Peptides against a protein of PDB entry 4LZF. Designs and how they scored, part 39

Target 1, 155 residues: chain A of PDB entry 4LZF
Amino acid sequence: GGRLVVFPNGTRKELSADGQTVKVMFFNGDVKHTMPDQRVIYYYAEAQTTHITYPDGMEVLQFPNNQTEKHFPDGRKEITFPDQTVKTLHPDGREESVLTDGTIIQLNPDGSKVIQFNTGQREIHTADFKRREYPDGTVKTVYSDGRQETQYPTG

## One batch from the design tools (peptide; aimed at target 1 Y42 A47 H51)

Design b2_p22_3_s2 (made by RFdiffusion4, then SolubleMPNN; from b2_p22_3 with T4Q R6P T13L P22A)
Fold by OpenDDE base, seed 2:
Structure b2_p22_3_s2 (fold): chain B 155 residues (1-155), chain A 22 residues (1-22)
Amino acid sequence: as target 1 above (155 residues)
Amino acid sequence: PAPQPPPPPPPPLPPPPPPPPA
């Protein structure tokens, strides 16, 4: 059969009969589950947060506001925000956000930004200018010195 | 010795800033 160990500080440890599942119920309300697949599930009672760690180094955080974060072994992070926006943080410093309307925001390691709007327009932000590209081929550039340039499409 | 609870989890990562209008 299973075993239950009760410690003097109020922490309880429950072991399954097969020894494959261990549940620790800490005195502060936190819970730790060690599963047969070797994943470890932490529940933080005060923060109401679930933290799953996998044998390969993958980590998953589930927050009470409905945000979910995946922390990959390669250093990449994927965040699903409460509004269902998905943001990816890459180890090289690049960040990509996909909004629910289809807009994609890319932040590059050099500080530049590219926004791909769902309308087909694209906006590029650099240290020197902000540029808007339109589906018809028109390009509007506002330079950091205040100069503006419009490039019209060729028919 | 009795098991001790782990340290608190990290806070959630902040959301991206809103994009400019199209």
Scores: peptide ipSAE 0.136, ipTM 0.736, DockQ to the pose 0.821
OpenDDE base, seeds 1, 3, 4, 5: peptide ipSAE 0.036, 0.039, 0.135, 0.133; ipTM 0.638, 0.624, 0.737, 0.735

Design b2_p22_3_s3 (made by RFdiffusion4, then SolubleMPNN; from b2_p22_3 with P1S T4V R6P P22A)
Fold by OpenDDE base, seed 5:
Structure b2_p22_3_s3 (fold): chain B 155 residues (1-155), chain A 22 residues (1-22)
Amino acid sequence: as target 1 above (155 residues)
Amino acid sequence: SAPVPPPPPPPPTPPPPPPPPA
């Protein structure tokens, strides 16, 4: 069936009978699987990290702390943290975090930040002000110069 | 010609700071 090649440095290479699967077991304990669909599954033994590369340029990293990172070909990254928070890093510099409680945190390329709370409140941070929007329509703004303004809902 | 392992993987991305209270 398959073939086993043992190299002088201790690395071993297994080739399937059909030649579609290649397994390299490196002398440092790392393992590289090349699959029939051309994805490569690399296991870093010391870091206990799995790195999957797809032929379209997609990459997936699985860390020992249960964090998973998806690196898309366009430069976007999607991180699922151990607590199941999901953070998306966009190529334009925008960042979005979705917390398990429903809170959404957005960092914009212009430096502004928006927090959408699970209570329905929304907080906006800019260079000029910090603004809190309430479900009833009330808006409170604290400007960088210290001025405070409250806008009350109409109707 | 014997295969050698690549450099170690990058570290995981740090988590975001917690938001302020509502």
Scores: peptide ipSAE 0.187, ipTM 0.765, DockQ to the pose 0.845
OpenDDE base, seeds 1, 2, 3, 4: peptide ipSAE 0.186, 0.183, 0.031, 0.045; ipTM 0.763, 0.762, 0.598, 0.630

Design b2_p22_3_s4 (made by RFdiffusion4, then SolubleMPNN; from b2_p22_3 with P1E T4V R6P P22A)
Fold by OpenDDE base, seed 5:
Structure b2_p22_3_s4 (fold): chain B 155 residues (1-155), chain A 22 residues (1-22)
Amino acid sequence: as target 1 above (155 residues)
Amino acid sequence: EAPVPPPPPPPPTPPPPPPPPA
């Protein structure tokens, strides 16, 4: 049969009969499950947050606001926000947000920003200019010095 | 040894700012 260990501090440790599952119920209400596949499921009672750690170093955080964060072993993070926006943080410092309407926002390590609108328009932000690219091939650039340039499609 | 709970988890990552209008 399984074993139950009750510690003086009120923490309880339950061992399955096969020894493959360990459940620790901490005195603060936290719960730690070590599973047969070696994943660890930790529930933070006060924060109502679930933290899953996988043997390969993958981590998944589930927050009470319905936000989910995946922490990959390579340092990449993928955040699914409550509104279902997905943001990816890359180890090189690049960030990408995909909105539910199809808009994509990219922040590059150099500080430049690219917005791909669901309309097919694209906006590029650099230290030197803001540029709007239109589906018809028109490109409008506003430079940091206030100069404006419009490039018309060849047609 | 009696197990003790770890420190609390980090807070959720803040949401991105809204994009400018098209």
Scores: peptide ipSAE 0.197, ipTM 0.771, DockQ to the pose 0.851
OpenDDE base, seeds 1, 2, 3, 4: peptide ipSAE 0.195, 0.192, 0.188, 0.188; ipTM 0.770, 0.769, 0.764, 0.768

Design b2_p22_4 (made by RFdiffusion4)
Pose (drawn by RFdiffusion4):
Structure b2_p22_4 (pose): chain A 155 residues (1-155), chain P 22 residues (1-22)
Amino acid sequence: as target 1 above (155 residues)
Amino acid sequence: SARDAEVAALKAERAAAEAALP
C-alpha cells in the first residue's frame, strides 16, 4: 500500500504502491511530485509558485498573482497575465498580444507593427509610414516626410 | 529582467533543496 519515509533532516517522501508516483515534502515546506509519466511538479512554499516540467521539454510556471508562463521546447514563451491578456514572445523577437477585448498587437523585431483593434480598424507602422485602415474602406496614411494621405472608399 | 531573476532564484532554491535530500 505504499511507503512513507522520514529523513533525519525532516524531509518526507511518500511512494505509491506501484512506486510510480513519488511525493517529496521538504523540510522547508516545498513539495515535489514526480508522476508516472515523468512530469515533475514543484511547489515553492515561500514564493507560493508552482513549476511544472513536462517530458517533452515544456515548462510552466504559475505565480501567486495568477500569472502563468509557458515555455515551449522551441523557445517560445507565452504569458497569461492576470487580466487574461496573452502575450507570446518568439525567439526571433516577434511579440504578439491577444487582449481579452479582442485587440491584437503584432510587434516585429525591426520595430514595425500591426495593430488590430476590436473596433475593426487596423493600424500598420513601418519605417516609411503609419497607416490606419477603416471598416468603411477609408485608408489614412502619414508618411515619414510629413505628408498625409486619405484614400476614399470606392463607394 | 526582474522576473527572469526570480525564476533563476527559484531554480537555484530547488537545486539546493534537491541536494539536501538524503

Design b2_p22_4_s1 (made by RFdiffusion4, then SolubleMPNN; from b2_p22_4, 12 letters changed)
Fold by OpenDDE base, seed 5:
Parts: C-alpha cells; sequence; structure tokens
Structure b2_p22_4_s1 (fold): chain B 155 residues (1-155), chain A 22 residues (1-22)
C-alpha cells in the first residue's frame, strides 16, 4: 500500500503504493504534488495560487483572480488576464497583446508600436511618425515634424 | 512588476518549505 509520513513540524508526506505520486502537505497549508508524468503541482495556500512545473521547464501559474501565466523554457511568457486578453512577452523585449475583440497590439523593442484593429485598420507608431492604414488602401501619415501625408489607393 | 515580486515571494516560500523537510 501507500505510505504516510508525519513529521514533527506537522508536515505530512503521502506516497502512493507505486511510488509515482507524492503529496506533501506542509505545515503552513501549502501542498506539493509530484505526479507520475513528472509534473510538480505546488499550491500556495495563503496566495491561493497554483504553480505547475513541467519536466521540459514549462511553468504555469494560476492566480485566484483568474489570471494565468505561462513561462516557457525559451524565456517567453504568456499572460492570460482575467478579461481573457492574452499578452505574450518575448525574450527580445517584444510584447504582443491579443484583445478579446481580436485587436492585436504589438510593442517592439525599438519602441515602435503596431495596432491591428478588428476593423481591419492598422496603426503604426514610430519615433518619426504615426501611420494609419485603412482597408481600402488609404494610408495617412502624421510625421513628427507635423507634416501630414495621405496616400490614396491605386485601383 | 507587482506580479514578478509576488512570484518571487512564492518561490521563496516554496524553498523554505522544502528546506524544512528532513
Amino acid sequence: as target 1 above (155 residues)
Amino acid sequence: SHMDELIAELKRREAENLAALP
């Protein structure tokens, strides 16, 4: 059968009969599960947060406010906010947010920003200009010097 | 960020709990 070990500090360790599952219930209410698939599930009792570590180095954090963070082995992070917006942070500093309405916001390491609106319009922000691209092919640019340019579609 | 700080604290707590095991 399984085994239960009770430590003097109140921590308890349960081992399955096959030895593939280990549950540690810490004296402070935290719980650590080691699963047969080598996932480690840690529950932080005070923070009501679950942390899952995978054998490949993937980590998943689940917060009580319904936020989820995935930390990939390559250094990428993916945050799902309570409103279901998904933000990806890349190791190079690029950030991408996908809103629930389908709008995509990209922040680039050079400080430029690109917004792909759900309407099909795109807005590009750089140090030198702000540009709006319309589905019909019209492009409006406002330069940092105040100059404005409109490019009309060819067709 | 606030979340990064929280995560760091949680990791410290986990480490302390593990260190308390024989």
Scores: peptide ipSAE 0.399, ipTM 0.891, DockQ to the pose 0.875
OpenDDE base, seeds 1, 2, 3, 4: peptide ipSAE 0.392, 0.390, 0.396, 0.398; ipTM 0.890, 0.889, 0.891, 0.892

Design b2_p22_4_s2 (made by RFdiffusion4, then SolubleMPNN; from b2_p22_4, 11 letters changed)
Fold by OpenDDE base, seed 5:
Structure b2_p22_4_s2 (fold): chain B 155 residues (1-155), chain A 22 residues (1-22)
Amino acid sequence: as target 1 above (155 residues)
Amino acid sequence: SAMDELIAKLKEREAENEASLP
């Protein structure tokens, strides 16, 4: 059968009969589960936060405000905000936000910004210009020198 | 960030808990 160890400080350790599951209930209310698949699920009682560590090095944090953060082994971070916006932080410094309406906002390491609107329009911001691309193929560019150019669709 | 600081504190708390085990 399983076993329960109770330490003098009040920490409790439960082991399954097969030894594949370990549950530690710390004296401060925190709980650590080691699962058969080697996931470690840690619950911080005061912060009401869950931290899951996977054998491959992935980490998942779940906060009481419904924010979730995934930390990938490659250094990528994915944050799901309470409003369900998903922001991805890439190791190269690129950031991508996907809004609930389907709009995608990309911030590039070079400082450029790309917005893919849910309407199919795309806006590109660089040091040299702001460009709006329309679904019909029209492209409007406003250059930093004040020039404006419209490229009309062919056909 | 505030979140990074929170995560750091949580990890510190975890480490302290682990260190408390015999």
Scores: peptide ipSAE 0.397, ipTM 0.893, DockQ to the pose 0.910
OpenDDE base, seeds 1, 2, 3, 4: peptide ipSAE 0.390, 0.390, 0.390, 0.394; ipTM 0.891, 0.891, 0.892, 0.891

Design b2_p22_4_s3 (made by RFdiffusion4, then SolubleMPNN; from b2_p22_4, 15 letters changed)
Fold by OpenDDE base, seed 5:
Structure b2_p22_4_s3 (fold): chain B 155 residues (1-155), chain A 22 residues (1-22)
Amino acid sequence: as target 1 above (155 residues)
Amino acid sequence: SHMEELIKQLKEREEENEASLP
């Protein structure tokens, strides 16, 4: 059979009969499960948050507002917001957001911004200009000095 | 960010709990 150890501080430790599962119920209500697959599932009782640590170094946080964060071993983070927007933070400082409508917003380390609309249009923001690229090949640029340029597909 | 601060606090709490084990 399994074992239950109750400590004087109120913490409890349950060991499965096979020894592959360990459950620690801390005195403050937090719970730690060590699973046979070496996942560690930690539940923060006050914050109602679940933290899963995988053997490969992946971490998953699940918040009570339905936000989920994945922390990759390479330093990348993937955040799924309550509205189901997915934001990826790259170690190089690049950020990408995928909206529920399929729009992709990219923030580059150089400060430029690229929006890929679900319509196939692309918008590029730099310090010098705002550019809209259309699926037909038309490109409209508004420069910071107020100049506007339209480039047509047929010259 | 608020979330980064929260995550830090949660990790600290986890470490404290682990340290409390006899």
Scores: peptide ipSAE 0.407, ipTM 0.898, DockQ to the pose 0.899
OpenDDE base, seeds 1, 2, 3, 4: peptide ipSAE 0.402, 0.397, 0.405, 0.403; ipTM 0.897, 0.895, 0.898, 0.897

Design b2_p22_4_s4 (made by RFdiffusion4, then SolubleMPNN; from b2_p22_4, 14 letters changed)
Fold by OpenDDE base, seed 4:
Structure b2_p22_4_s4 (fold): chain B 155 residues (1-155), chain A 22 residues (1-22)
Amino acid sequence: as target 1 above (155 residues)
Amino acid sequence: SPLEEEIKKLKEREKENEASLP
């Protein structure tokens, strides 16, 4: 059968009969659950937050406001906001946000920004210009000096 | 970020809880 250990401080440890599942209920209400697949599920009672650690080093944090953070072993982070916007932070410093409307916002390490609109339009922000690319091939550029250029699609 | 600080605090709490185990 399973085992239950009750510590003097009120912490309880439950072991499954097979020994593959361990549940620790800490005196402060936190719960640590070690699963047969070696996932560790930690629940912070006060913060109402769940922290899952995977054997490969992946971590998942689930917050009470419906925000979820995934920390990948490669150093990438993926944040799902309560509004379901997904932001990916890459180890190289690149950030990508996918909005619920399908808009993709990319922030590059060089400080450039690319917005891919759900309409197929693309906007590029650099130190030197702001550029709008249209699905028809039209490109409008506003340079930092105030110059404006329109490039028309080749018919 | 505020969240990173919160995460750090949570991980510290986890560590303290684990350290409280015999």
Scores: peptide ipSAE 0.410, ipTM 0.886, DockQ to the pose 0.901
OpenDDE base, seeds 1, 2, 3, 5: peptide ipSAE 0.404, 0.402, 0.403, 0.409; ipTM 0.885, 0.884, 0.884, 0.885

Design b2_p22_5 (made by RFdiffusion4)
Pose (drawn by RFdiffusion4):
Structure b2_p22_5 (pose): chain A 155 residues (1-155), chain P 22 residues (1-22)
Amino acid sequence: as target 1 above (155 residues)
Amino acid sequence: EELEEELEEAHEKFEEILEERE
């Protein structure tokens, strides 16, 4: 029916009957679970933070302010902020944010960006210009040289 | 001793993650 082991330093270990699941309760209040599928779940008592390592290389952190950070094996990092904005950082430097109101912000490492507003408008920022596209088909552009252009809808 | 080492390593890695987040 399993075992409990208490070490002189105060650390406790609990093994399942099949030995597949191990729970370690450290003297400092930290808790580690090792699961049969080799997931490791670590709870930091003082920091009140959970760190989960998956066999496929994925790591997940849960912070006490309810922020979650996911690290994918390829280097991608996905953050869920408390407000539930999801921000994805790619290793090449691209950043994408999907806010709950529906706004999407795409940032390129060269500094260019595309913003998709929940209102249906779309903004593009490049080295040459800032452009705004409207649902009615109107396009407004401000160029680096200061000129401004309005492209009116066909209709 | 092995469990103490694991505890220290886990805390060092977590401190590095916290520094990277600054």

Design b2_p22_5_s1 (made by RFdiffusion4, then SolubleMPNN; from b2_p22_5, 8 letters changed)
Fold by OpenDDE base, seed 1:
Structure b2_p22_5_s1 (fold): chain B 155 residues (1-155), chain A 22 residues (1-22)
Amino acid sequence: as target 1 above (155 residues)
Amino acid sequence: SELEEELKELREKFEKYLEEMK
């Protein structure tokens, strides 16, 4: 059978019969649960936060406000916000946000930004200009010097 | 993120408790 160890400070340790499952319930309410598949579940009682670590290096954080963060072994992070926006942070510094309405916002390491609207319009921001591309092929550019340019679609 | 930094502090405290039980 399993074993239960109770420490003088109130911490409890439960061990399965096969020794592959270990649950430590700390005196402060924190919990560490080691599973047979080698994932480890941490629960921080005061913050009400769950932290799962996987053997491949993946980490998953679940916060009480319904925010979820995934930390991938390659250094990529994926954040699902309470409003269900998903933001991906890449190791090269690129950031991509997908909004619930389908809009995609890309922030590039060079400071440029690209917004793909759910309407099919695209907006490009650089140090030199702001450009709006329309589904009909029209492109409007406002340059930093105040010049404005319209490019009409070709027939 | 701000939440990630808070978690780091909590993790450090948590791991100290584990060491005390060894």
Scores: peptide ipSAE 0.091, ipTM 0.704, DockQ to the pose 0.153
OpenDDE base, seeds 2, 3, 4, 5: peptide ipSAE 0.080, 0.054, 0.063, 0.084; ipTM 0.699, 0.675, 0.672, 0.699

Design b2_p22_5_s2 (made by RFdiffusion4, then SolubleMPNN; from b2_p22_5, 8 letters changed)
Fold by OpenDDE base, seed 4:
Structure b2_p22_5_s2 (fold): chain B 155 residues (1-155), chain A 22 residues (1-22)
Amino acid sequence: as target 1 above (155 residues)
Amino acid sequence: DELEKELEEEREKFEEYLKSLE
């Protein structure tokens, strides 16, 4: 059998028979589960948020608005928004958003922006130009000085 | 109770962490 400890402040600690699962029910309604795989599942009662921590340093947050955040051991952060857009924040400062339609938006540390459209077109934004690349190899560039240039595919 | 205190400190750390994310 398991074991239940009830503390004076109202916090309760429940141990499984094998001791591999621990459930702490805090007086404020928070709940902490320590699992056999050493992950810790913490539930914030007031915020209605679930926080999972893994031994390797991975963390997962699940918010009541259906947003999920994953914090990877390498410093990468992945946010799944309620609309199911997935945004990845990289340690080098790069950000990537994947929209539900398959469009990928990349923000680079140098300030450039790259949009990979689901149509196969690609748009590149820099301080000096905005460039549209087409699947056929055509490239259209609008420079910051107003100059426009089109490069046509060979053949 | 020492264990009670430890559990409360852990709760406070978790709550503080969440607060820092909001």
Scores: peptide ipSAE 0.374, ipTM 0.871, DockQ to the pose 0.419
OpenDDE base, seeds 1, 2, 3, 5: peptide ipSAE 0.072, 0.362, 0.365, 0.367; ipTM 0.702, 0.878, 0.879, 0.879

Design b2_p22_5_s3 (made by RFdiffusion4, then SolubleMPNN; from b2_p22_5, 10 letters changed)
Fold by OpenDDE base, seed 2:
Structure b2_p22_5_s3 (fold): chain B 155 residues (1-155), chain A 22 residues (1-22)
Amino acid sequence: as target 1 above (155 residues)
Amino acid sequence: DELLKELEEEKKKFEEYLKEMQ
């Protein structure tokens, strides 16, 4: 059968009968599960947050407000917000947000920003200009000096 | 108890991680 160890401070450790699962119930209400696949599931009682660690270095945090954060071994972070927007933080400093309507927002390390709208329009922000590209090929640019340029499609 | 100390160290590690994420 399984085993139960009760420590003087109130912490409890349960071992499954097959020895493949370990459950630690800390005195403060935190719970740690070690699973057969070597993943560790830690529950923070006060924060009501679940923290999962995987053997490959992946970590997942699940917050009570329905936000989820994934920390990948390559340094990438993926945040799923309560509204289901997904934001990816890359090790090079690039950030990408995918909205539920299909809009993609990219923030680049050089400070430039690219918005790919679900309509097919694209907006590019740089230090020198803001540019709007339309599906028909029209391109409108507003430069930092106030100059405006429109390039019309040909065909 | 050595086993208890190990468990508390693991708990502390998780607590520190959460603190960094907040």
Scores: peptide ipSAE 0.281, ipTM 0.842, DockQ to the pose 0.429
OpenDDE base, seeds 1, 3, 4, 5: peptide ipSAE 0.043, 0.026, 0.026, 0.025; ipTM 0.686, 0.637, 0.635, 0.629

Design b2_p22_5_s4 (made by RFdiffusion4, then SolubleMPNN; from b2_p22_5, 9 letters changed)
Fold by OpenDDE base, seed 2:
Formats: C-alpha cells, structure tokens, sequence
Structure b2_p22_5_s4 (fold): chain B 155 residues (1-155), chain A 22 residues (1-22)
C-alpha cells in the first residue's frame, strides 16, 4: 500500500505503493502532484488555479474562469480565453488571435494590425491608413488625413 | 501577472519547508 507522512504544520504527503506518484496536501489547501511522467500538477486552493509544469519546460495554467494559458519552452504563450478565442504571443512581439468564427487578428511589433475575416475580406491598420481588401480584388484605403482611395479590380 | 508571481512565491515557500523536513 501507499505511505502517508504528516508534517507538524498539517501538511500531508501521500506516496503511491509503487513510489511513482507523490501527492502533497499543504496546510492551506494547496495540492501538489508529482506524476510518473515527471510533470508536476500544483493546485492553488484559494485562487482555484491549476499549474502544470513539464520536464521539457512547458507550463499550463488553468484559471477558474475557464481561461487556459500554455507557456512553451520557446517563449511562445498561448491563451485560450473563456469564449474560446485563442491568442498566441510570440517571442518577437507578434500577437495572433483566432476567433471561434475563424477570424484572425494579427498585431505586429511595428504597431500595425491585420484582420483576416472569415468572409475572405482583409483589413490592414497602420499609423497612416486603414485598408480593406475584398475577395473580388477591390481595395479601399482610408488615410489618417481623411483621404479615401478605391482601387477596382481589372474588368 | 502579479497574481501568478504571488502564487509562485507562496508555493516556493511551502516547497522549501518540505525540502528542509525531508
């Protein structure tokens, strides 16, 4: 069978019979599981948050509002919001959000933004203009000074 | 964020306590 160790502060440690799993129940209600695959699952009781760490450096955070964050070893972060939008933060400062309808929003380090709509339309935002590209080849540009330009597809 | 940092620091204190007793 397993083994139970009780510490003076009320923390408890349970060892599996095979010794491959360790469960620590801290005095504050936090729980730490060390698994056979060497991942560590930590539950913060007050915050109701789960933090999983993997041997390769991957980390996963699960929040009580159903938000999940993945911290990759390469420095990339992926956030799944409660509405199931997935936001990826890249080490170079680029951000990409994928909405549930397939719309993709990209924020670039230079401050520009690109929206790829599920309709096939694309919108580009820069300091100087907003540009809408349509599937038929029409391009509409609104410049920061209020000037507008429309480029029509070849007839 | 700040909450994550605070929780991590708390965890480290608890884990250090275990290490000292084991």
Amino acid sequence: as target 1 above (155 residues)
Amino acid sequence: DELEKELKEERERFEKYLEELE
Scores: peptide ipSAE 0.162, ipTM 0.779, DockQ to the pose 0.103
OpenDDE base, seeds 1, 3, 4, 5: peptide ipSAE 0.158, 0.155, 0.160, 0.151; ipTM 0.774, 0.775, 0.776, 0.770

Design b2_p22_6 (made by RFdiffusion4)
Pose (drawn by RFdiffusion4):
Structure b2_p22_6 (pose): chain A 155 residues (1-155), chain P 22 residues (1-22)
Amino acid sequence: as target 1 above (155 residues)
Amino acid sequence: SRDELIAELKAQRAANEAALAA
């Protein structure tokens, strides 16, 4: 029916009957679970933070302010902030934010960006211009040279 | 910073594992 082992330093280890699951309760209050499928779940007592390592290379961190950070094996990093904005950082430097109100912000490493407002408008920023596109078909552009352009709807 | 916090947490975990292996 399993075993409990208590070490001189105060660390405790609990093994399941099949030995597949191991729980370690460290003297400092940290808790580690090793699961049969080799997931490792580590709880940091003082920092109140959980770190989960998956066999496929994915790592997940849960911070006490309810922020979650996911690290994918390829280098992608996904952050869920407490407000539930999801921000994805790509290794090439692109950043994408999907806010709960529906706004999407796409940032390129060259500094260009596309903003998709929940209102249906779209804004594009490049080295040459800033552009706003409207649901009615109107397009408004401000160029680097200071000119401003309005493209009116066909209708 | 957050990166420093994560490094400290991983160092704490490594120290705890070393203490267990002793």

Design b2_p22_6_s1 (made by RFdiffusion4, then SolubleMPNN; from b2_p22_6, 10 letters changed)
Fold by OpenDDE base, seed 5:
Parts: C-alpha cells; sequence; structure tokens
Structure b2_p22_6_s1 (fold): chain B 155 residues (1-155), chain A 22 residues (1-22)
C-alpha cells in the first residue's frame, strides 16, 4: 500500500504503493509531484504558478495570466505571452518575437533590429540607419544624420 | 522582472524542500 508521512510542520508526503509517485503537500499550500518519469511538477500556491522540471533540464513555467515560459537545456528560452505572442531568447543574445499576425521581430546582439511584416515589408534598424524594404523592390533608408535615400526597383 | 519572480519562486521551493530534509 501507499505511505503517508506527516511532518511536525504540517507538511504531508504521500508515496504511491509502487513507490514511483511522490506527492508532497507543503504546509504553505505548495504541492510537489514527482512522477514515474522523474518529471517534477511543483505548484506555488500563492503565485498560482506551475513549474515543471524534466530530467533533461527542461523547465516549463505556467503563470496564472496564461503566460508560459519554456527554459531549454541549451539555454534557450521560449515565452508565450497571454496574447499568444511567442518570444524566443537565444543563448547568443538574439531575441525573436513572432506576433499573432505573422510579424517577426528580431533583436540582434549587436543592437540591430529586423522586422519582417506580414505584408512582406521588412524594416532594418542599425546604429547608422533605418531601412524599409518593400515587396516591389523599393528600399527607403533614413540615415542617422537625417539623410534619406530611396532606391527604386530595377525595371 | 519575470526572471526575478522565477528566482523567488525557486528560492521558496528550496526552502520548502530544506524543511522536508530536516
Amino acid sequence: as target 1 above (155 residues)
Amino acid sequence: SMEEQIEQLKQRQAENEAELAA
């Protein structure tokens, strides 16, 4: 049969009959489940947050506002915001956000920014200029000194 | 920040687990 251990502080530990599942109910309302696959599911009662830790080092956090964060073993983080925007933070410092409308925003470690709009337009931000590329091949550049340049598509 | 919140949560977990070991 299963086993129940009650600690002096009020924490309770339940072991399944097969010994493969452990449920700890902490005195402060937090709950920890250790599953047969060694996944640990921790629930923070006050924060109403679920934290899942996998044996390979993967972590998943689920917040009460429907935000989800995935922390990958390689150091990458993926954040799904309540609006379903997905932001990926790469170990090299690159950040990529995919909006629900299909717009992709890339922030590079060098400080440059690239926006790929759902319309097919692309915008590039650097220290020296802001450039807009249009589907027809037109390119408009505004330089940091205020100079503007338009490059027309080759007919 | 969210990172700070996560760290606080992890600390809370560590404290709870420490009490269990005690």
Scores: peptide ipSAE 0.408, ipTM 0.888, DockQ to the pose 0.879
OpenDDE base, seeds 1, 2, 3, 4: peptide ipSAE 0.402, 0.399, 0.403, 0.407; ipTM 0.887, 0.886, 0.887, 0.888

Design b2_p22_6_s2 (made by RFdiffusion4, then SolubleMPNN; from b2_p22_6, 10 letters changed)
Fold by OpenDDE base, seed 5:
Structure b2_p22_6_s2 (fold): chain B 155 residues (1-155), chain A 22 residues (1-22)
Amino acid sequence: as target 1 above (155 residues)
Amino acid sequence: SREELIEQLKKREAENEKLLAE
């Protein structure tokens, strides 16, 4: 059979009969589940937040506002916002946001920005220019000095 | 910030685990 341990502070620890599942109900309302697959599910009662840790070092946080964060062992983070935008933060400082309409926004460590629109157009922002690339091969550039250049596809 | 919140939560968890071991 299972076992229940009650601590003086009110914390309760339940062990399954097979010993594969452990449930700790802390005095402050937090709950920790250790599962047979070795994942640990921790529930923060006051914050209403769930934290899952996996044996490989993966961590998942689920917040009450429907935001989810994945923390990868390599330092990468993936944030799913309540609006379902997904933002990935890379260890090298690169950030990528995927909007619900399929638009991808990339922020590079050098400060440049690239927007891949769902229309197939691409916009590149640098310190020196803003460039729009069109699916037909046309490229329009507005330089920081106000100069504008259009490059047409070669026939 | 969200990062600060996460840190606080992890601290709370660690404190709970410490109390469990006592």
Scores: peptide ipSAE 0.400, ipTM 0.886, DockQ to the pose 0.897
OpenDDE base, seeds 1, 2, 3, 4: peptide ipSAE 0.396, 0.394, 0.398, 0.400; ipTM 0.886, 0.884, 0.886, 0.886

Design b2_p22_6_s3 (made by RFdiffusion4, then SolubleMPNN; from b2_p22_6, 11 letters changed)
Fold by OpenDDE base, seed 5:
Structure b2_p22_6_s3 (fold): chain B 155 residues (1-155), chain A 22 residues (1-22)
Amino acid sequence: as target 1 above (155 residues)
Amino acid sequence: SREELIEQLRRREAENEAEFEA
């Protein structure tokens, strides 16, 4: 049968009959589940947040506002916002946001920004210019000095 | 900030575990 241990501080530890599941109910209301697959599910009672730790080092945080964060062992983070935008933070400093409409926004470590619109247009932001690339091959550039250039497709 | 919140949560977990193991 299962076993229940009650500690002096009020923390309770429940062991399953097979010994594969451990549930710790802390005195402050937090709950820790150790699962047979070695996942650890921690629930922060006050913050109403769930933290899942996987054996491979993957971590998942689930916040009460429906935001989810995945922390990968390589240092990459993936944040799913309540609006379902997904932002990926790369270890090299690159950030990528995928909007619900399919637009992709990339922030590069050099400070440049690339927006891939769902229409197939791409916008590139650098220190020197903003450039819009169109699906037909037209490229419009606005330089920091105010000069504008249009490059037409070479048919 | 979000990062500060996560750090606070981690500290809380560590404190609970420390009290449990003591």
Scores: peptide ipSAE 0.330, ipTM 0.856, DockQ to the pose 0.929
OpenDDE base, seeds 1, 2, 3, 4: peptide ipSAE 0.323, 0.321, 0.330, 0.325; ipTM 0.852, 0.852, 0.857, 0.854

